# Peptides against a protein of PDB entry 4IGA: the designs that were tried, part 8

Target 1, 116 residues: chain A of PDB entry 4IGA
Amino acid sequence: KRVLIVDDAAFMRMMLKDIITKAGYEVAGEATNGREAVEKYKELKPDIVTMDITMPEMNGIDAIKEIMKIDPNAKIIVCSAMGQQAMVIEAIKAGAKDFIVKPFQPSRVVEALNKV

## One batch from the design tools (peptide; made by RFdiffusion4, then SolubleMPNN)

Design b1_p9_4_s4 (from b1_p9_4, 4 letters changed)
Fold by OpenDDE base, seed 1:
Structure b1_p9_4_s4 (fold): chain B 116 residues (1-116), chain A 9 residues (1-9)
Amino acid sequence: as target 1 above (116 residues)
Amino acid sequence: LSDVVTPAV
């Protein structure tokens, strides 16, 4: 399966790319903000998206909503330090399938990839 | 503008 990685931090994208590839998944591409995420989703049609929340241009919640308009069957895993109950509820309401709180263990990401 | 946190060791 192909994964689109969305995070404004290059370091975090690198870490997720390492985890994803070592787990046997393919990286479809990367996006650095929510607007790019929507554009890349249209372009690449990935199987799974890892989605940061706090980003410039467009935040992750809005990106989830826009991607769900494009593909109601999109498989989106949120990965964010904003793990408060209210934010988790908002992300799930927007269409996310899972919410991984930073800092995370690599195994948690792999489990999410396998289950969505 | 970022919520970067390192992965847990």
Scores: peptide ipSAE 0.256, ipTM 0.813, DockQ to the pose 0.105
Fold by OpenDDE base, seed 4:
Structure b1_p9_4_s4 (fold): chain B 116 residues (1-116), chain A 9 residues (1-9)
Amino acid sequence: as target 1 above (116 residues)
Amino acid sequence: LSDVVTPAV
């Protein structure tokens, strides 16, 4: 399966890329904000998206909503430090399949990838 | 705007 990695932090994208590839998944591409995420989703049609929340241009919640308009079957895993109940609920309500709170263990990401 | 948090080891 192919994964689109969305995070404004280059280091986090690098870490996720490492986890994803070591788990046997392919990285379809990367996006640094929600607008890029939507554009890349249209272009690449990845199987899975890892989605940060706090990003410039467009936040992760809005990106989830826009991607869900493009593909109601999109498989989006949120990965964010914004782990408050309200934010988790909002992300799930927007269409996310899982929510991983930063900091996370790599195994948590792999489990999420395997289950969505 | 950035949540600079790393994965746990």
Scores: peptide ipSAE 0.242, ipTM 0.815, DockQ to the pose 0.103
Fold by OpenDDE base, seed 3:
Structure b1_p9_4_s4 (fold): chain B 116 residues (1-116), chain A 9 residues (1-9)
Amino acid sequence: as target 1 above (116 residues)
Amino acid sequence: LSDVVTPAV
């Protein structure tokens, strides 16, 4: 399966890329903000998206909503330090399938990838 | 404007 990695931090994208590839998944591409995420989703049609929340241009919640308009069956896993109950609920309501709180264990990411 | 945190290994 192919994964689109969305995060404004290059370091985090690198970390996720390492985890994702070592788990046997392919990285379809990367996006540095929500607007790029929407564009890349349309272009690449990835199987799974890892979505950061706090990003410039467009935040992760809005990106989830826009991607769900494009593909109601999109498989989006949120990965963010903003793990407050309200934010988790908002992400799930927007269409996310899972929410991983930073900092995370690599196994947590792999589990999410396997189950969405 | 970033929520970057290193993962726990």
Scores: peptide ipSAE 0.254, ipTM 0.815, DockQ to the pose 0.104
Fold by OpenDDE base, seed 5:
Structure b1_p9_4_s4 (fold): chain B 116 residues (1-116), chain A 9 residues (1-9)
Amino acid sequence: as target 1 above (116 residues)
Amino acid sequence: LSDVVTPAV
């Protein structure tokens, strides 16, 4: 399966890329904000998206909503430090399949990838 | 404007 990695931090994208590839998945591409995420989803048609929340231009919640308009069957895993109850509920309500709180263990990411 | 945190080792 092919994964689109969305995060404004280059370091985090690099870390996720390492975990994803070592787990046997292919990286479809990267996006650095919510607007790019929506554009890349249309272009690449990935199987899975890892989605950050706090980003410039467009935040992760709005990006989830826009992607779900395009593809109601989108498989989006949130990965964010914004792990408070209200934010988790908002992300799931928007359409996310899972929510991984930063900092995370690599096995948690792999488990999420395998289950969506 | 980022929520980056180092993952657990």
Scores: peptide ipSAE 0.258, ipTM 0.818, DockQ to the pose 0.103

Design b1_p9_5_s1 (from b1_p9_5, 3 letters changed)
Fold by OpenDDE base, seed 5:
Structure b1_p9_5_s1 (fold): chain B 116 residues (1-116), chain A 9 residues (1-9)
Amino acid sequence: as target 1 above (116 residues)
Amino acid sequence: SLYFTKEDV
């Protein structure tokens, strides 16, 4: 399966790329904000998306909503430092399949990838 | 907390 990694932090994208590839998945591409995420989803049609929330230009919640309009069957895993109850509920309502709070253990990401 | 490097900032 192919994964689109969305995060404004280069370090986090690198970390996720390492986890994803070592778990046997392919990285379809990367995006640094919500607008790029929507564009890349249209272009790449990835199987799975990892989505940050706090990003410039367009936040992750809005990006989830836009992607779900494009593909109601999109498989989006949120990965964010904003683990507040309200934010988790908002992400799930928007269409996310899982919510991983930063900081995380690599195994948590792998489990989410395998289950989505 | 978020993870950043000087390159990210």
Scores: peptide ipSAE 0.037, ipTM 0.664, DockQ to the pose 0.054
Fold by OpenDDE base, seed 2:
Structure b1_p9_5_s1 (fold): chain B 116 residues (1-116), chain A 9 residues (1-9)
Amino acid sequence: as target 1 above (116 residues)
Amino acid sequence: SLYFTKEDV
């Protein structure tokens, strides 16, 4: 399966890329904000998306909503430091399949990838 | 991201 990694932080994208590839998945591409995420989703048609929330230009919630318009069957895993109940509910309502709170253990990401 | 590391600085 191919994964699109979305996060404005270069280190986080690097970390996720390492986890994803070591788990046997392929990295379809990367995006640094929600607008890029939507564009890359259209272009790459990934199987899974890892989505940050707090990003410039377009946040992760809005990106989820836009991707769901493109593909109602999109498999989106949120990875965010904002793990408050309200944010989790908002992400699920937008269409996210899972929500991982930062900081996280690599095994948590792998579990989400395998189950989504 | 609100999650920062030394590599982000």
Scores: peptide ipSAE 0.042, ipTM 0.669, DockQ to the pose 0.036
Fold by OpenDDE base, seed 1:
Parts: C-alpha cells; sequence; structure tokens
Structure b1_p9_5_s1 (fold): chain B 116 residues (1-116), chain A 9 residues (1-9)
C-alpha cells in the first residue's frame, strides 16, 4: 500500500517515511500543509494518509474533510501532538480512521497502518 | 507540528 505523509515538520516526515518504509509500505508522496495534502491526494491517490493537524495554510481537520469529499473511502490516520479528547473526536467526526498522539512509538504507527 | 522524544525514535 502507498502512503501520503502530511506534516509541516520535515523531521517528522522523515521519521514517518522511515517507519512506513520499514513496515513494508511505499511512500506515495509528502505534503507540508492541508492544501498541499488535498492536492497530493487527488494526484497520487494514495491508499493511506498520515495527517498532522497543526499546519499552516490549512489544518489537518479541514484537510481530512476535503479529502473525504474527494474519496469517502479515504483511509486517514491522524498523527498529531494535539491529543486532547476533543481533538480526537473532531478528527474522527471529520473522517479519520485512527489518531496517533505525538510523541509516538514506531509500533503504534505500524499498528495503525496495518489496521486501517 | 512536531513533538517527539529521543525514546520515540
Amino acid sequence: as target 1 above (116 residues)
Amino acid sequence: SLYFTKEDV
């Protein structure tokens, strides 16, 4: 499966890329904000998206909503430092399948990838 | 947003 990695932090994208690749998945591409994520989703048609929340231009919640309009079957895993219950609920309502709180263990990401 | 610890990686 191919994964689109969305995070404004280059280091985080690098971390996720390493985890995703080592877990046997392919990285479809990367995006640095929500608008770019939506654009890349249309272009790449990834199987899975890892989505940060706090990003410039467009936040992850809005990006989830827009991607779900494009593909109601999108498989989006949130990966965010914003781990408050309210944010988790909001992300799930928007269409996310899972929510990983930063800081995270690589195994948590792999678990999410395997289960979506 | 970036948040991690050394133990996470």
Scores: peptide ipSAE 0.038, ipTM 0.659, DockQ to the pose 0.052
Fold by OpenDDE base, seed 4:
Structure b1_p9_5_s1 (fold): chain B 116 residues (1-116), chain A 9 residues (1-9)
Amino acid sequence: as target 1 above (116 residues)
Amino acid sequence: SLYFTKEDV
C-alpha cells in the first residue's frame, strides 16, 4: 500500500517515512500543508494518508474534509500533538480513521497502518 | 506542527 505523508515539519515527515517503509509500505509522496495534501491526493491517489493538524495554508481538519469530498473511502490517520478530546472528536467527525497523538512510538503508527 | 526528537520516541 502507498502512503501520503502530510506534515509541515521535515523531521516528522522523515520519521514517518522511515516507519512506513520499514513496515513494508511505500511512500507515495509528501505534503507540507493541507492544500498540498489535497493536491497530492488528487495526483497520487494514495491508499493511506498520515495527516498533521497544525499546518499553514490549510489545517489538517480542513484537508481531511476536502479529501473526503474527493474520495469518501479515503483512509486517513491523524498524527498530531493536538491530542485534546475535542480535536480527536473533530478529526473523527471529519472522516479520520485513527488519531495518533505526538509523541508516539513507531509501533503505534504501524498498528494504525495495518488496521485502517 | 509540534514535534519531538528521535530520542523522545
Scores: peptide ipSAE 0.042, ipTM 0.671, DockQ to the pose 0.049

Design b1_p9_5_s2 (from b1_p9_5, 4 letters changed)
Fold by OpenDDE base, seed 4:
Structure b1_p9_5_s2 (fold): chain B 116 residues (1-116), chain A 9 residues (1-9)
Amino acid sequence: as target 1 above (116 residues)
Amino acid sequence: SKYFTKEDV
């Protein structure tokens, strides 16, 4: 399966890429904000998306909503420091399949990838 | 965990 990694932090994208590839998944591409995420999703049609929330240009919640318009079957895993109850609820309502709070263990990401 | 960014701290 191919994963699109969305995060404005290069370090986090690097970490997720390492986890994803070591788990046997392919990295379809990367995006640094929600607008890029939507465009990359349309272009690459990945199987899974890891989505940050706090990003410039377009935040992760709005990106989830836009991706769901493109593909109602999109498999989106939120990965964010914004682990407040309200944000988790908003992400799920927008269509996210899982919500991983930063900082995280690699096994938590792998578990999410395997289950979505 | 080491899997965080400075903004997460």
Scores: peptide ipSAE 0.056, ipTM 0.691, DockQ to the pose 0.077
Fold by OpenDDE base, seed 3:
Structure b1_p9_5_s2 (fold): chain B 116 residues (1-116), chain A 9 residues (1-9)
Amino acid sequence: as target 1 above (116 residues)
Amino acid sequence: SKYFTKEDV
């Protein structure tokens, strides 16, 4: 399965790429903000998206909503330091399938990838 | 930590 990695932090994208690749998944591409995420989703049609929340241009919640308009069956895993209950609820309401709080264990990401 | 938070970056 192919994963689109969305995060404004280069080091986080690198870490996720490492975890995703070692788990046997393919990286479809990367995006650095929500607008790029929507564009790349349309272009690449990935199987799974890992989505940061706090990003410039367009935040992750809005990106989730836009992607869900494009593909209501999109498989989006949020990966964010914004782990408060209200944000988790908002992400799930927007259409996310899972929510991983930073900092995370690699196994948590693998578990999410395997289950969505 | 090997796996960064946004604050770590």
Scores: peptide ipSAE 0.056, ipTM 0.713, DockQ to the pose 0.050
Fold by OpenDDE base, seed 1:
Structure b1_p9_5_s2 (fold): chain B 116 residues (1-116), chain A 9 residues (1-9)
Amino acid sequence: as target 1 above (116 residues)
Amino acid sequence: SKYFTKEDV
């Protein structure tokens, strides 16, 4: 399966790329904000998306909503430092399949990838 | 080990 990595932090994208590839998944591409995420989703048609929430231009919640309009079967895993219950609920309502709170263990990401 | 960025903490 191919994964689109969305995060405004280059370090986080790097870490996720390492985890994803080591787990046997392919990285379809990267996006640094929600607008890029939507564009890349259309272009790359990834199987899975890892989605940050706090990003410039367009936040992750709005990006989830837009991607779900494009593909209601999208498999989006949120990966965010914003782990408050309200944010988790909002992300799930937007269409996310899972929510990983930063900081995270690599196994948690692998678990999410395997589950969706 | 846990993965995080400066902005995450």
Scores: peptide ipSAE 0.057, ipTM 0.692, DockQ to the pose 0.057
Fold by OpenDDE base, seed 2:
Structure b1_p9_5_s2 (fold): chain B 116 residues (1-116), chain A 9 residues (1-9)
Amino acid sequence: as target 1 above (116 residues)
Amino acid sequence: SKYFTKEDV
């Protein structure tokens, strides 16, 4: 399966890339904000998306909503430091399949990838 | 560390 990694932090994208690759998944591409995420989803048609929330240009919640318009069956895993109950509910309402709070253990990401 | 938040770095 191919994963689109979305996060404005380069170090986080590198970290996720390492985890995703070691888990046997392919990295379809990367995006640094929600607008790029939507564009890359259209272009790459990834199987899974890891989505940050707090990003410039377009936040992760809005990106989820736009991706769901493109593909109602999109598999989106949120990875965010914003782990408040309200934010989790908002992400799930938007269409996310899982919500991983930063900081996280690599195994948590792998479990999410395997289950969505 | 393998544990990061966006604001840690």
Scores: peptide ipSAE 0.038, ipTM 0.695, DockQ to the pose 0.052

Design b1_p9_5_s3 (from b1_p9_5, 5 letters changed)
Fold by OpenDDE base, seed 2:
Structure b1_p9_5_s3 (fold): chain B 116 residues (1-116), chain A 9 residues (1-9)
Amino acid sequence: as target 1 above (116 residues)
Amino acid sequence: SKYYTEEDV
């Protein structure tokens, strides 16, 4: 499966790329904000998206909503430091399949990838 | 890596 990695932090994208590839998945591409994520989703049609929330240009919640308009069957895993119950509920309402709170263990990401 | 900074999270 091919994964689109969305996060404004270069370090986090690098970390996720390592985890994703070591787990046997392919990285379809990367995006640094929500607007770029929507564009890349249209272009790459990835199987899975890892989505940060706090980003410039467009936040992750809005990006999820826009991607769901493009593909109602999109598989989006949120990966964010914003782990409050209210934010988790908002992400799920928007269409996310899972929510991983930062900081995370690599195994948590792998489990999410395998389950969505 | 499993080391985080506030800016990286």
Scores: peptide ipSAE 0.071, ipTM 0.763, DockQ to the pose 0.049
Fold by OpenDDE base, seed 5:
Structure b1_p9_5_s3 (fold): chain B 116 residues (1-116), chain A 9 residues (1-9)
Amino acid sequence: as target 1 above (116 residues)
Amino acid sequence: SKYYTEEDV
């Protein structure tokens, strides 16, 4: 399966790329903000998306909503430091399948990838 | 285990 990695932090994208590839998945591409995420989703049609929340241009919640309009069957895993209950609920309501709070263990990401 | 900076999170 192919994964689109969305995060404004280069280090985080690099870390996720390593986890994803070592787990046997392919990186479809990367996006640095919500607007790019929506554009890349349409272009690449990835099987899974890892989505940050706090990003410039467009935040992750809005990106999830826009992607779900494009593909109601999108498989989006949120990866964010914003792990408060209200944010988790909002992400799930928007359409996310899982919410991983930063900092995270690599195994948590792999588990999420395998289950969505 | 890895450590994150504010910029990295």
Scores: peptide ipSAE 0.072, ipTM 0.754, DockQ to the pose 0.049
Fold by OpenDDE base, seed 1:
Structure b1_p9_5_s3 (fold): chain B 116 residues (1-116), chain A 9 residues (1-9)
Amino acid sequence: as target 1 above (116 residues)
Amino acid sequence: SKYYTEEDV
């Protein structure tokens, strides 16, 4: 399966890329904000998306909503430091399949990838 | 690493 990595932090994208690749998945591409995420989803049609929430231009919640309009079957895993219950509920309501709170262990990401 | 600074998160 191919994964689109969305995060404004270069370090985080790098970390996720390593985890995803090591777990046997392919990285379809990267996006640094919500607008790019929507654009890249259209272009690449990835199987899975890892989505940050706090990003410039367009936040992750809005990006999830837009991607779900494009593909109601999108498989989006949120990866965010914003782990408050209200934010988790909001992300799931928007269409996310899972929510991983930063900081996280690699195994948590692998579990999410395998589950969706 | 499983530990991050604010700028990395």
Scores: peptide ipSAE 0.063, ipTM 0.738, DockQ to the pose 0.051
Fold by OpenDDE base, seed 3:
Structure b1_p9_5_s3 (fold): chain B 116 residues (1-116), chain A 9 residues (1-9)
Amino acid sequence: as target 1 above (116 residues)
Amino acid sequence: SKYYTEEDV
């Protein structure tokens, strides 16, 4: 399966790329904000998306909503430091399948990838 | 091991 990695932090994208590839998944591409995420989703049609929330231009919640309009069956895993209950509920309501709180263990990401 | 900073998270 192919994964689109969305995060404004280059280090985080590199970390996720390492975890994703070591777990046997392919990285379809990367996006640095929500607007890029939507455009890359249309272009690449990835199987899974890892989505940050706090990003410039367009935040992750809005990106989830736009991607769900494009593909109601999109498999989006949120990966964010904003682990407050209200934010988790908001992300799930928007269409996310899982929510991983930063900082995380690699096994948590692999578990999410395998289950969505 | 992976190490985080507030900027990285």
Scores: peptide ipSAE 0.063, ipTM 0.740, DockQ to the pose 0.047

Design b1_p9_5_s4 (from b1_p9_5, 4 letters changed)
Fold by OpenDDE base, seed 3:
Structure b1_p9_5_s4 (fold): chain B 116 residues (1-116), chain A 9 residues (1-9)
Amino acid sequence: as target 1 above (116 residues)
Amino acid sequence: SKYFTEEDV
């Protein structure tokens, strides 16, 4: 399966890429903000998206909503430091399948990838 | 801040 990695932090994208690749998944591409995420989703049609929330241009919640308009069956895993209950609920409401709170253990990401 | 923890994958 192919994964689109969305995060404004280069180091986080690198770490997620390492985890995703070692787990046997393919990286479809990367995006650095929500607008880019929507564009890349349309272009790449990935099987799974890892989505940061706090990003410039367009945040992750809005990106989830836009992607869900494009593909209501999109498999989006949020990966964010914004782990408060209200944000988790908002992400799930928007269409996310899972929510990983930063800091995270690699096994948590692998578990999410395997289950969505 | 946002980061990961070390673990064997």
Scores: peptide ipSAE 0.028, ipTM 0.634, DockQ to the pose 0.077
Fold by OpenDDE base, seed 2:
Structure b1_p9_5_s4 (fold): chain B 116 residues (1-116), chain A 9 residues (1-9)
Amino acid sequence: as target 1 above (116 residues)
Amino acid sequence: SKYFTEEDV
């Protein structure tokens, strides 16, 4: 399966890329904000998306909503430091399949990838 | 490290 990694932090994208690759998945591409995420989703048609929330241009919640318009069956895993109950509910309501709170353990990401 | 938050940048 191919994964689109979305996060405005370069170090986080690198970390996720390492985890995703070691877990046997392929990195379809990367995006640094919600607008790029939507564009890359259209272009790459990834199987899974890891989505940050706090990003410039377009936040992760709005990006999820836009991707769901493109593909109602999109498999989106949120990965964010904003782990408040309200934010989790908002992400799930937008269409996310899972929500991983930062900081996280690599195994948590792998479990999410395997289950969505 | 494997533990990071957005604010750790």
Scores: peptide ipSAE 0.035, ipTM 0.683, DockQ to the pose 0.052
Fold by OpenDDE base, seed 4:
Structure b1_p9_5_s4 (fold): chain B 116 residues (1-116), chain A 9 residues (1-9)
Amino acid sequence: as target 1 above (116 residues)
Amino acid sequence: SKYFTEEDV
């Protein structure tokens, strides 16, 4: 399966890329904000998306909503420091399949990848 | 840090 990694932090994209590849998944591409995420989703049609929330240009919640318009079957895993109850609920309502709170263990990401 | 290493589990 191919994963699109969305996060404005380069180091986080690097970490996720390492986790994803070591788990046997392929990295379809990367995006640094929500607008890029939507564009890359249309272009790459990945199987899974890891989505940050706090990003410039377009936040992760709005990106989830836009991606769901493109593909109602999109498999989106949120990965964010914004782990407040309200944000988790909002992400789920937008269409996210899972919500991983930063900081996280690699096994948590792998678990999410395997289950969505 | 926003992540943990597998070794730090």
Scores: peptide ipSAE 0.029, ipTM 0.626, DockQ to the pose 0.077
Fold by OpenDDE base, seed 1:
Structure b1_p9_5_s4 (fold): chain B 116 residues (1-116), chain A 9 residues (1-9)
Amino acid sequence: as target 1 above (116 residues)
Amino acid sequence: SKYFTEEDV
């Protein structure tokens, strides 16, 4: 399966890339904000998306909503430092399949990838 | 490193 990595932090994208590839998945591409995420989703048609929430231009919640309009079957895993219950609920309502709170362990990401 | 937050940037 191919994964689109969305995060405004280069170090986080790098970390996720390492985890994803080591787990046997392919990285379809990267996006640094929600607008790029939507564009890249259309272009790359990834199987899975890892989605940050706090990003410039367009936040992750709005990006999830837009991607779900494009593909109701999108498999989006949120990966965010904002682990408040309200944010988790909001992400799930938007269409996310899972929510990983930063900081995280690689095994948690692998678990999410395997589950969706 | 295994643990990062956006605040660590």
Scores: peptide ipSAE 0.034, ipTM 0.678, DockQ to the pose 0.051

Design b1_p9_6_s1 (from b1_p9_6, 6 letters changed)
Fold by OpenDDE base, seed 2:
Structure b1_p9_6_s1 (fold): chain B 116 residues (1-116), chain A 9 residues (1-9)
Amino acid sequence: as target 1 above (116 residues)
Amino acid sequence: MAGPYYTAP
């Protein structure tokens, strides 16, 4: 399966890429904000998206909503430091399948990838 | 946000 990695932080994208590839998944591409995420989703048609929340231009919640308009069956895993209950509920309501709070263990990401 | 945690605002 192919994964689109969305995070404004280069280090986080690098970390996720390492985890994803070592787990046997392919990285479809990367996006650095919510607008790019929507554009890349259309372009790449990934099987799974890892989505940060706090990003410039367009945040992750809005990106989830826009992607769900494009593909109601999108498999989006949130990966964010914004782990407050309210934010988790908001992300799930928007259409996310899982929510991983930063900091995380690599096994947690792999678990999420395998479940969706 | 960067790292396994986050970056400064």
Scores: peptide ipSAE 0.037, ipTM 0.683, DockQ to the pose 0.070; fails the geometry check
Fold by OpenDDE base, seed 1:
Structure b1_p9_6_s1 (fold): chain B 116 residues (1-116), chain A 9 residues (1-9)
Amino acid sequence: as target 1 above (116 residues)
Amino acid sequence: MAGPYYTAP
């Protein structure tokens, strides 16, 4: 399966890329904000998306909503430092399948990838 | 952005 990694932080994208590839998944591509995420989803049609929330240009919640318009069956895993109840609820309402709070263990990401 | 793992692009 192919994964689109969305995070404005280069370090985080690097971490996720390492986890994803070591787990046997392919990285379809990367996006650094919600606008790029939507564009890349259209272009690459990945199987799974890892989505940050707090990003410039377009935040992750709005990106989830836009991706769900493109593909109602999109498999989006949120990975965010903003693990408050309200944010989790908003992400799930938008269409996210899972919500991983930063900091996370690699195994948590792998489990999410395997379950969606 | 806005978390412990933020790095400037």
Scores: peptide ipSAE 0.035, ipTM 0.676, DockQ to the pose 0.048
Fold by OpenDDE base, seed 3:
Structure b1_p9_6_s1 (fold): chain B 116 residues (1-116), chain A 9 residues (1-9)
Amino acid sequence: as target 1 above (116 residues)
Amino acid sequence: MAGPYYTAP
C-alpha cells in the first residue's frame, strides 16, 4: 500500500518515511500543509494518509474534510501532538480512522497502518 | 521545537 505523508516538519516526514518504509509500505509522496495534502491526494491517489494537524496554509482537520469530499473512503491516520480529547473527536468526526498522539512509538504507527 | 513531539508555531 502507498502512503501520503503530510506534516510541515521535515524531520517528522523523514521519521514517518523511515517507519512506513521499514514496515513494508511504499511512500506515495509528501505534503507540507493541508492545501498541498489535498492536491497530492488528487494527484497520487494514495491508499493511506498520515496527517498532521497543526500546519500553515491549511490545517489537518480542514485537509481531512476536503479529502473526504474527494474520496469518502479515504483512510486517514492523524499524527499530532494535539492529543486532547476534543481534537481527537474533531478529527474522527471529520473522517479520520485513527489518531496517533506525538510523541509516538514506531509500532503505534505500524499498527495504525495495518488496521485502517 | 523539532522531533516526534513537534508542534507548528
Scores: peptide ipSAE 0.034, ipTM 0.674, DockQ to the pose 0.064
Fold by OpenDDE base, seed 5:
Structure b1_p9_6_s1 (fold): chain B 116 residues (1-116), chain A 9 residues (1-9)
Amino acid sequence: as target 1 above (116 residues)
Amino acid sequence: MAGPYYTAP
């Protein structure tokens, strides 16, 4: 399966890429904000998306909503430091399949990838 | 966010 990694932090994208590839998944591409995420989703049609929330241009919640309009069956895993209950509920309501709070263990990401 | 675990001040 191919994964689109969305995070404005280069180091986080690098970390996720390492976890994803070591788990046997392919990286479809990367996006650094929500607008880019939507466009990359449309272009690449990845199997899974890892989605940050706090990003410039367009935040992750709005990106989830837009991706769900494109593909109601999108598999989006949120990966964010913003783990407040209200944010989690909002992300799930928007269509996210899972919510991983930063900091995380690599195994948590792998489990999420395997379950969606 | 700035850095993987950064939260805005």
Scores: peptide ipSAE 0.035, ipTM 0.667, DockQ to the pose 0.056

